# Designs tried in a protein design run: peptides against a protein of PDB entry 4PN1. Part 127

Target 1, 261 residues: chain A of PDB entry 4PN1
Amino acid sequence: KIEMNFLNKPIVPDTTKVISNFLTHYLITEPVEHVEIEAKLGTLIDLETQNRFEFPVMNETILNPEFNLRTRFESDMTASEHKYLNEFLNQAFRDSQKPGRLPFAYKHTKQVDLFYETEDNSRDKIRVSKNQSDNQVLACVKKRRVADLFLYCPNDAFDIRISISDELPVSMPSGNQQPSLTRLKDRVGYVHQEIKIDLTKTTQNDPVYDTTERHELEVEFGNIADLRDRAQKAKDGMEAPLFRRVQLFMDNVRILRREHS

## One batch from the design tools (peptide; made by RFdiffusion4, then SolubleMPNN)

Design b1_p20_7_s2 (from b1_p20_7, 7 letters changed)
Fold by OpenDDE base, seed 1:
Structure b1_p20_7_s2 (fold): chain B 261 residues (1-261), chain A 20 residues (1-20)
Amino acid sequence: as target 1 above (261 residues)
Amino acid sequence: MSEEILKLQKELQKKLEEEE
């Protein structure tokens, strides 16, 4: 017989607990109504060196937000890295279609995001998303970044930012308003067990800095209602369902951040 | 993570701008 440990009970990684508590706060304690929860792959940059941040740790570490480490997070990767991850996910997709596996769902979306300034000059812009093919409006939202949690991952190709955002549906801007910014997004989306993995190429035309292209990978909780339910149960003393869901999410993130061209 | 730390994090990040 094999047992998991001397108690023969599952043990929850500390990382899972910390993240679970973080999520519970913004799901239950101070609930964000239209919450989006995503992890982006990127690089923690040391503002002093302008290189990847170096911290005296040997494995995945959640950074304490109480301390200003003088870092910025760059949610970008090279085209080659992005291509590699795309190929990797394509293979994972194919493998998941085999008998005995839970299949990925796949979606390819090309959209245009139009950003409009608000009348009150608030920092939050209105984003109108349209389908590139038929120019149909997909969404009109005001997105607000609520909180970030950063994971330094010294052994992996990427660091991680977990973000809590509020995406408030809003009415369309007046027809006389011009967008302050336009972005083209080419997104390839993979969904597995309600975890969404998106590879996005974003093209932005800047009159001053020419056309820039960004390559991003994000992992998102696809079922917020379920996650909120799990978080509520955790507040009520039953933490296991939340821990399991967070563990699944983090394992997917860990797989992806280890891959490099 | 304590509720106090989470609250502090929220306050410190209230100035974050939307990236996309």
Scores: peptide ipSAE 0.006, ipTM 0.283, DockQ to the pose 0.054
Fold by OpenDDE base, seed 5:
Structure b1_p20_7_s2 (fold): chain B 261 residues (1-261), chain A 20 residues (1-20)
Amino acid sequence: as target 1 above (261 residues)
Amino acid sequence: MSEEILKLQKELQKKLEEEE
């Protein structure tokens, strides 16, 4: 007879606990009303060296926000890496359609995001999202970055930023206002067990700067209501449901950050 | 997560944004 450990009980990884606590704060303790929770693949850059950040650890590590490490996070990858991940996810999609599996859902969207300055000149911009095909307004929001949690992943192709954002619905900007920034987004989205995985090619046109392109992969909690419910249960002493959901989320992130061409 | 850590996180975020 083999047991899991000397208590014969499952153990929750410390990473899961830390992330769960982080999420619980912004879901329950100081709740963000229109919360978006996503992880982006990218690179932690040391501002001093302009190279990938180096930390004296050998595995996935959540960085302590108490320390100013003078880093920036570049949520970008090469076109080749992006293509590889797309092919990888396409294969995963196909495999999930087989009997005995939970299937992926797939959606391809082309979107235009128009960013407007606020009247109060706040740092937060108003984003108007439109469908590229018919120019139908999909959303008008003021997105505020509430908090970030960074994971340094020395053994993988990418580091991770987990972000808490507030996407507040707002009124459309005045008809005479011109956008300060426009973004064309070509997004392929995969959903599995209410976890969203998006590959996005972004073309940004700035009136001041040259056109820039970005290739991003993000993983998002697709059911915030459920997550909030789980977080509330955790606050009430039942942590297992939250831990399971966070573990699922992180495992998906871990799979993706390890894949590279 | 403690309020102190959260405060520091927010402060750090602000500083990082200013440096970007």
Scores: peptide ipSAE 0.000, ipTM 0.286, DockQ to the pose 0.078; fails the geometry check
Fold by OpenDDE base, seed 2:
Structure b1_p20_7_s2 (fold): chain B 261 residues (1-261), chain A 20 residues (1-20)
Amino acid sequence: as target 1 above (261 residues)
Amino acid sequence: MSEEILKLQKELQKKLEEEE
């Protein structure tokens, strides 16, 4: 008989603990009311070299936010990378439909986002989201980025940004107000075990500048209520449920960031 | 994560461009 280790108990990776603590803070300690928690694939760019950041580590590493490393995170990827990931996820979707597997759910959405300035000229804009097909209002929110946690992944195609956001529902802006920005979003969403994986093409039209397109992949916790419950239990001394959920989330992220053409 | 790190993170966040 083989044991796991000399204590014969499961060990939680440091990454899981750090992320769990990070999430617990914004779920429980200083709770964000309408919290969105997502990981985006992208690249940490060194502001000095304008190349991918280099750090003397050999594996996945959470960067300490205490230090200004003079980096920026680019959540964009190439069209070819995005296409590859789409094909990869399509195959994963198909495979999950086989007997003995838990199936993916699939959703395709085309959305237009209209951004409006607030009356007080706050940094937080109002976003009105509508279906492109029928112009039905899907949401009207004020989104605030609360916190970021960056993972440098030297062995993978992408680095990771985990973000905490607050999406506050707000009233529709005045009918006389013009949007300051309009974005088209073409989103393909996959859901597995309440973890959401979204591939998004964002098109921004500027009357003066050329149309810009961004390609993003994000992984999101699809059940915030459950996650908050797990975080509360962790605060109460039972950490295992939270660790398991975070581990699942991160494993999905790890799978995706390793895939490249 | 320490409270000190979290405070610093919040301060740094103010300087970051908000993703809409």
Scores: peptide ipSAE 0.006, ipTM 0.306, DockQ to the pose 0.060; fails the geometry check
Fold by OpenDDE base, seed 3:
Structure b1_p20_7_s2 (fold): chain B 261 residues (1-261), chain A 20 residues (1-20)
Amino acid sequence: as target 1 above (261 residues)
Amino acid sequence: MSEEILKLQKELQKKLEEEE
């Protein structure tokens, strides 16, 4: 007979606990009303060297936000890396359609994002998202970044930023107002067990700089209500449901950050 | 890097990323 450990019970990794506590803070303790929780793949850059940050650790490590590590996060990848991940996810999608598996859902969207300055000159811009095909308004929001948690992943292709954002629905800008910025987004979305995985190509035209493209991969919690319920239970002393959900989320992130062309 | 420059860079980066 084989047992899991000397207690023969599941154990929760410390990383899961730390992330769960981070999420619980912004779900329950100081709740963000229209919360978005996502992880982006990217690179922690050392501001002194302009190279990937070299922290004295040998595996996945959550960085303590209380310390100034003199880093920036670049949420971008090469077109080749992005293509590879797209092919990888397409294969995962196909495999999930087989009997005995939980299937992925798939959606391809093309949208234009128009950014407007606020009347009160607030720091946050208003984003109007429209469908490229028919110009239907999909959303009008003011997004505010609330908090970030960074994971340094020295053995993988990418580092991770987990972000808490407030996506506040707002009224449309006045008809005479011109956008300060326009971005085209080509997004391929995959959903598995209410975890969203998005590959996004963003094209931005700058009058001074040539057209730039960004390639991003993000993983998002697709059911915030359920996550908030789990977080509340955790605050009440039942942590297991939250830990399981965070573990699922992080395992998906870990799979993706290891893939490279 | 001075602390002031670092702070400014992080603030600018945050603004850029909020629009994504």
Scores: peptide ipSAE 0.007, ipTM 0.289, DockQ to the pose 0.040; fails the geometry check

Design b1_p20_7_s3 (from b1_p20_7, 9 letters changed)
Fold by OpenDDE base, seed 3:
Structure b1_p20_7_s3 (fold): chain B 261 residues (1-261), chain A 20 residues (1-20)
Amino acid sequence: as target 1 above (261 residues)
Amino acid sequence: SREEILELQRKIQEELEKEE
């Protein structure tokens, strides 16, 4: 017979605790009303060298936001990397359909995002998302980035940015307003145990920046109400449910960030 | 200057993330 450790009890990694506390802050302590919580795969770039950031650590490390490390995060990957991840997730989808497994859900969406300036000239633009096939309005929101948490992953293909955003539903812009920016999105979405994994190809024509095609992978908490409930329980002294959910989320992220062509 | 370059990179980063 074997035991987990000398106490024969589960132990929670520091990474899980730190992320859980981060989420709890914006779910409970200073709550964001229409919160979106996602992790994006990308690269931490050293602004001095324009190469991948080199930090004196040898494993996954949450960067302390109190320090200005003079980095930027590029939430992009090559087309080949994106294709590889798509194939990887397709295989994972197929495997999950086997008896005894929890199945993935799959959705392919093509949408256009139209960005409009606000009447008050606020920094936040209104985004209207429409389905490309029937021009149906999917959403009209103002998205505000609230906070970021960066994970440096020296042993993996990608670094990670966990972001807290507020997606405020707003009324449609006036019919006389023209969009300042148009973005085409081809999104393949996978959902497993209420964790959403999206592969997105974005084509954007920016008047300032030339036509850019981006390839992104994001992992999102699909059930915010449940997550908020777990966070509240954590504040009340029962941390285990939150830790388990965060661990699940991070394990999925860890699987994905290791995959590359 | 180095500082100007860093500031420019920061602004670019903000612009890239602004409309996600």
Scores: peptide ipSAE 0.011, ipTM 0.321, DockQ to the pose 0.037; fails the geometry check
Fold by OpenDDE base, seed 4:
Structure b1_p20_7_s3 (fold): chain B 261 residues (1-261), chain A 20 residues (1-20)
Amino acid sequence: as target 1 above (261 residues)
Amino acid sequence: SREEILELQRKIQEELEKEE
């Protein structure tokens, strides 16, 4: 007979605990009402060298926000990497349709995002999302970044930013307002066990940015209500359900960040 | 510990506010 360890009980990785408590804070302790929780694949760039950040660690590491590391996060990848991940996810989708598996759901969307300045001239802009084909309004929100947690992943193709955001529904801008920025988004979405994986190609003509095209991959918790419930239970002393959900989320992230062309 | 994690969360928020 084989046991898991000398206590014969599952052990939760420290990373899972840290992330779980991070999420609990913004779900329960200081709750964000319209919370979005996502991880983006990208690269931590050292502002001094303009190269990928280097830190004396050998594995996945949550960076301590107490220290100013003088980094920026670039949530972008090459077209080749993006294409590879798309093919990878397509195959995963196909495999999941087999008997005995939980199937992926798939959705392809093309939308245009229009950004407007707020009346109070706040830093946050209003985003109006429309379907590209018929110009139907899909959403109108004011998104505020609440918190970030960075994972340095020296052994993988990508580093990770986990972000807590507040997506506040707001009224449509007045008809006389012109958008300050327009973005075209071609998004392929995969959903498995309520975890959303989105590959997005963004095209923009912005005088502020030299790059007109971006390729992004994001992983998002698709069921916030369930996650909040799990977080509440964790705060009440039963942490296992939250840990399991966070572990699932992070395992999906880990799979994706290891893939490269 | 939970206290340590909460402190880290606070620090994250502080850094974010500095960037804003």
Scores: peptide ipSAE 0.005, ipTM 0.266, DockQ to the pose 0.082
Fold by OpenDDE base, seed 2:
Structure b1_p20_7_s3 (fold): chain B 261 residues (1-261), chain A 20 residues (1-20)
Amino acid sequence: as target 1 above (261 residues)
Amino acid sequence: SREEILELQRKIQEELEKEE
């Protein structure tokens, strides 16, 4: 007979605990009403060298937000990397359709995001999202970035930013107001066990210069109500359900950040 | 010019980051 450890009890990784506490804070302690929680693949850049940040660690490490490490996070990847991940996820999708597996759901969306200034000229802009094909309004929100948690991943192609955002539904801007910024988004979305994985190509046109593209991969909690419930239970002393959900989320992130051509 | 393109790309990137 084999036991899992000398206590014969499940052990929660420290990373899971730290992230769970981070999420609990913005779900329960200082609750964000219309919360979006996502992880983006990217690169921590050292502002001094303009190269990838180097830290004397050998594995996935959550950076302490209390320390200014003089870094920025680039939530972008090459077209080649993005294509590879798309192919990888397509294969994972196909494999999940086999008997005995839990299937992925798939959605392809092309939308236009129009950004408007607020009357008070606040930093937070109003975003109107429309479907490119029929100009249907998909959403009108005021998005606020609340908090970020950065993971340095020396063994992988990408570092991770976990972001807490507030997406407040708001009324449409006045008809005479012009957008300050317009972006095209081509999004391929995969959903597995209520975890959303999105590959997004964002394009922005300039009348003088060539079109610029951004390639992003994000992993998002697809069931916030369930996550909030789990976080509340954690605050009440039952942490296991939250830990399990966060572990699932992070395992998916870890799979993706390890993949490269 | 190359410099103008790079500056524009930088500005676009900054705007992308702000509107995430």
Scores: peptide ipSAE 0.011, ipTM 0.297, DockQ to the pose 0.022
Fold by OpenDDE base, seed 1:
Structure b1_p20_7_s3 (fold): chain B 261 residues (1-261), chain A 20 residues (1-20)
Amino acid sequence: as target 1 above (261 residues)
Amino acid sequence: SREEILELQRKIQEELEKEE
């Protein structure tokens, strides 16, 4: 008979604990009302060298936000990498439809995001999202980035940014206002066990520069209410449900960041 | 749950043992 360890009890890695605590803070301690929690694949760039950040660690490491490492995060990948991940997820989708598995859900959406300046000239812009086919308004929100947690992943194709955002519903801009920025989004979405995985191609027109295209992959908690409940239980002394959910989320992220052609 | 965490760890361990 094989046991997990000499106590035969589960042990939770520090990574899971740190992320769980980070989430608990913005779910329970200082709660964000309209919270969005997502991880994006990308690259930590050293501002001095303009190359990928190098840190003296050998595996997945959460960077301490108290230290200014003079880095930026580029949430982008090549078209080839994006295509590979799409094919990988398509195969995962097909495999999940087999008997005995929990199936993926799949959705393809195309939308236009219009950004407007606020009357108070706040740094945050109002985003109006419309369906590309019929121009129906899907959402009107003011999104604020609340906090970031960066994972340096030296052995993988991508680094990770976990972001806490507040998506506040707001009224539509006045009819006489013109958007300061317009983005087209082509998104392929996969959902498994209420974890959302989105592959997004974003096209942006710049008056000075040619049209730019960005390829992003994001992993999002699809059930915030459940996550908040788990976080509350953790605050009350029962941490296991939260740890399990965070572990699931991070395992999905780990699978994706390792994949490359 | 605690049991779910244990099960996940067990599965990982089994896969690692197969690779050895």
Scores: peptide ipSAE 0.006, ipTM 0.332, DockQ to the pose 0.020

Design b1_p20_7_s4 (from b1_p20_7, 9 letters changed)
Fold by OpenDDE base, seed 2:
Structure b1_p20_7_s4 (fold): chain B 261 residues (1-261), chain A 20 residues (1-20)
Amino acid sequence: as target 1 above (261 residues)
Amino acid sequence: SSKEILELQRKLQEELELEE
């Protein structure tokens, strides 16, 4: 018989604890009402060198947000990388349909996002999302980025940004107001065990500049209510459910960031 | 739950052993 360790009890990695605490803060301590929690694949770029950030570590590490490392995060990837990940996820989807597995769900969405300035010219813009096919309004929200947590992943193709956002539902802008920005989003979404994985191609048309295209992969907690409940339990001294969910989330992220063409 | 975490860790360990 093999035991897990000399205590024969489960042990939680530091990464899981740190992320769990981070999430708990914005779920429970200073709760964000309409919280969105996602991880994006990308690259930490050193502002000085404009190359990928270098840190004297040999594995996945969470960067301390209290320190300004003079970095930026680029959530974009190449079209080829994006295509590869799409093919990878398609295969994972197919494999999950086999007997004995939990199946993926799949959804393809094409939408247009219209951004409007607020009456008070606040920093946050109103986003109206519409379905491209029938122009049906899908959402009207004011999204605020609340916090970020960055993971430097020297052994993988991508670094990770975990973001806390507040998506506040708001009233539609006045009919006479023109959007300041329009974006087209082509998104393929995969859901497994309430973890959402989205591949998104974003096209932005600028009247002055050439059309820009961005390719992103994001992993999101699909059940915030459950996550909040788990976080509350953690605050009450029962941490295991939260750790389990965070571990699942991060393992999916880890799988994806290791894949490259 | 703690049991779930333990099970996941066990599975991971088994996978690592197979790769050795």
Scores: peptide ipSAE 0.006, ipTM 0.339, DockQ to the pose 0.020
Fold by OpenDDE base, seed 4:
Structure b1_p20_7_s4 (fold): chain B 261 residues (1-261), chain A 20 residues (1-20)
Amino acid sequence: as target 1 above (261 residues)
Amino acid sequence: SSKEILELQRKLQEELELEE
């Protein structure tokens, strides 16, 4: 007979605990009302070298936010990398349709985001999102970045930023107000076990500069209510449900960040 | 120059991040 360990009980990786605690803080302790929690693939860049950041660790490492490492995170990838990930996810989608598997859901959307200045000239602009096909308003929000957690992944193609944001619903801007910025988003979305995986191509026109294109992959918790419930249970002493959900999320992220052309 | 272009690209990227 083989056992998992000398206690024959599952053990939770420290990474899972750290992330779980991070999430619990903003779900329960200091709750963000309209919380969005997502992980983006990208690159930690050393501001001094302008190259990928190097840290004296050999595996996935959560960076301590209390230390200024003089880094920036670029949530972007090349078109070829983005295409590869799209093909990879398409194959995963196909495989999940087989008997005995839980199937992916797939959705392709084209969205336009209109950004409006606020009266107080704050950096938190109002974003109106519309469907490109029928111009239906999908959302009108003020998004505020609340917290970030960075994972340095020396063995993988990408580093990870886990972000907590507050998406506050707000009233539509006045009809006479013009948007300060317009972004087009072409998004292919995959959902598996309420974890959302989105590949997004963003196009932005600048009056001074040429059109810029951005390629992003994000992984998001699709059921915040469930996650909040799990976090509450964790605060009450039952941590297992939260740990399982966070582990699922992170395993999906880990799969994706390893894939490259 | 190439350095100037890279700096401009960095600034544009930063602006994108601020408006997420």
Scores: peptide ipSAE 0.016, ipTM 0.372, DockQ to the pose 0.027
Fold by OpenDDE base, seed 1:
Parts: structure tokens; sequence; C-alpha cells
Structure b1_p20_7_s4 (fold): chain B 261 residues (1-261), chain A 20 residues (1-20)
């Protein structure tokens, strides 16, 4: 007979609690109306050394946002790493189609993002997203990043940034305005249990700089309404549903950040 | 063992689901 512990009752990891509290704050306490919650794979870089940040810890660690660690986060990976993850997810997709499993959904999209300055000269730009094939407008939003939570992962290929953003729908820019920036996005999306996993190749043309290409992997909560409901229940004293959902999300992130060629 | 750890994780998940 195997028991979970000397009480034989479940115990929630502290990491799950910390992340759950972070999410609850921006879902319930100071609610973001059009909230997007995503995790990006990348690298914490020490601004002094320009190398990967080194912290005196030996495992996955949530960094305290109250401390200035003089770091930047690079949400990028090599083309080979990106390709490996794509093949890995393709295999996971295929395996999930078997009887007895919950299946992945798959979608491939190509879009162009046009960024415009706001009339009020605010720091936030208006993003117009269009389908590359027919130039149809998909969305017009003003995105504001509200908060970040960084996970330092010394044993894995990638560190993690969890971001809270507000994506406010706005009116289309005036026809007389020219975009300040244009980005092409080639995105392969996977959805499993309402968690979205996106592999994105982004191409940016700059008149001054050479064309830059980025390779990103994002994990996003696909059902915000459900997550908000779970967070509310947590505030009311029932934490288990929220903890379960956060644990699921983080386990998916952990699987992905460990994979490398 | 790895098998035992996986079993414990499964039990934890099941308990959380039951409380949901």
Amino acid sequence: as target 1 above (261 residues)
Amino acid sequence: SSKEILELQRKLQEELELEE
C-alpha cells in the first residue's frame, strides 16, 4: 500500500499556490477586463554579463518581482529547437487521437500584424491583424502588458515568463495612418483540454535593420471564463479547482521547456 | 521509484478533481 504522505491527503506544491494567487489578483481582485494569460519559453539574460542569468538555486524557482535582478527576458529560440518542438507536438497530437485519449485540436494560421501609433501618443500601439491569404481583418486591439511572473529553470533549456495582458478591442486606425511596424506571423496551434500551445515564426522587416526572424512557443489559458470562475471559488474558500487548472497548465509548460534537440 | 511517484501524482490529481 502506498500513501501520498503521513496524513494520506493531497498537498499542493507552493509553486502552484504562488501562481494561483498571482492569477487570482488579476482575475478577481483587480480584474483585467479583456485578460490574456500566457507563458512564453525563453531565456533570462543577465544585463551585466549578457549571458543566461545565474541564480543560486538548483530547481524551478519563481523570481520575486520586488527585486530588481537586472535581467531581460528573450522570448526566442533557435530554428532547430523550434522545429524539434514542432515535431514533438505533432507526435503528441497523433498519439492523442488514439482511443482512450483526449484529442488535440490543430490549426495552422498565417497573419500579418500592423502596428499603429495611437492618437494620444500613448506607449501602447494599436495592432491590426489580417489574414495573409485574403487580407481580411481578424482583430483590432490595443494590448497592454499588465504584469509578468518569471520562472528561472536552471535544469531546463528554457526559462518561463507568465504574462497578464489586457487586449482591448478598439476602432480601426484612420485610413491616412501608416503602420509604424509590420510583422508576419506563421503560427501552428495545438489545443488540449482548453490549453493553447502555439509555435510562431515571426518575420519583421525594418528599413534600417536586416530582416529579423523569431521563433516563439506560447502556452495560453484557452478558457478565461472558466479560469475566472475557478479563481472566484478560490477567493470564496474552495481552492482545489483553481489549483488543479494551474497544475495542468504548469505541467504542460514543464513538459515543453524540457524538450530540446 | 518513478512508478511510485507517478502513482502519487495521479492520486493527487484525482483528489483535486473530486473536490472540483
Scores: peptide ipSAE 0.015, ipTM 0.395, DockQ to the pose 0.019
Fold by OpenDDE base, seed 3:
Structure b1_p20_7_s4 (fold): chain B 261 residues (1-261), chain A 20 residues (1-20)
Amino acid sequence: as target 1 above (261 residues)
Amino acid sequence: SSKEILELQRKLQEELELEE
């Protein structure tokens, strides 16, 4: 007979608990109304060296936001890395269509994002997203990033930023207002068990640096209502449902951050 | 130059954060 440990009960990793508490704060304690929760792959850069940050740890580590580590996060990757991840996810999609598996859903979207200044000159801009094919308005929102949690991952290709954002629906800008910035977005999206995985290629024209292209991968909780329910249960003393959902999310992130060409 | 690359990276980061 084999047992999983000396208690023969499941154990929750400390990372899962820390992240769960972080999410619970912005879902329940100080709730964000139109909350978006996502993890982005990227690199923690040391502001002093301009190289990847070197923290004295040997594995995945959540950085304490109370300490200024003098870092910045670059949510970007090379075109080659992005292509590799796309191929990897395509294969995962195909494999999931086989009998006995839960299937991925797939969506390819091409959109234009137009950014407008607000009338009150607030720091936040209004983003109007349109479908490139027919110019249909997909969304008009004012997004505000509320909080970040950084994971330093020295053994993997990428570090991770988990972000809490507020995506507030707003009215369209006045017809005479011109956008301050325009971006083209080519996004391929995968959904598995209500976890969204998006590969996005963003093209932006810059008057100084000409056209720039950015490649991003993000993982997002696809069912916020369910997540909020789980967080509430956790506050009420039943933590297991939240832990399971966060564990699923993080395992997907861990798979992706290990892959590179 | 290394300085130009750094500046571009910073600018891109700031602009992309508008979507977050």
Scores: peptide ipSAE 0.023, ipTM 0.414, DockQ to the pose 0.028

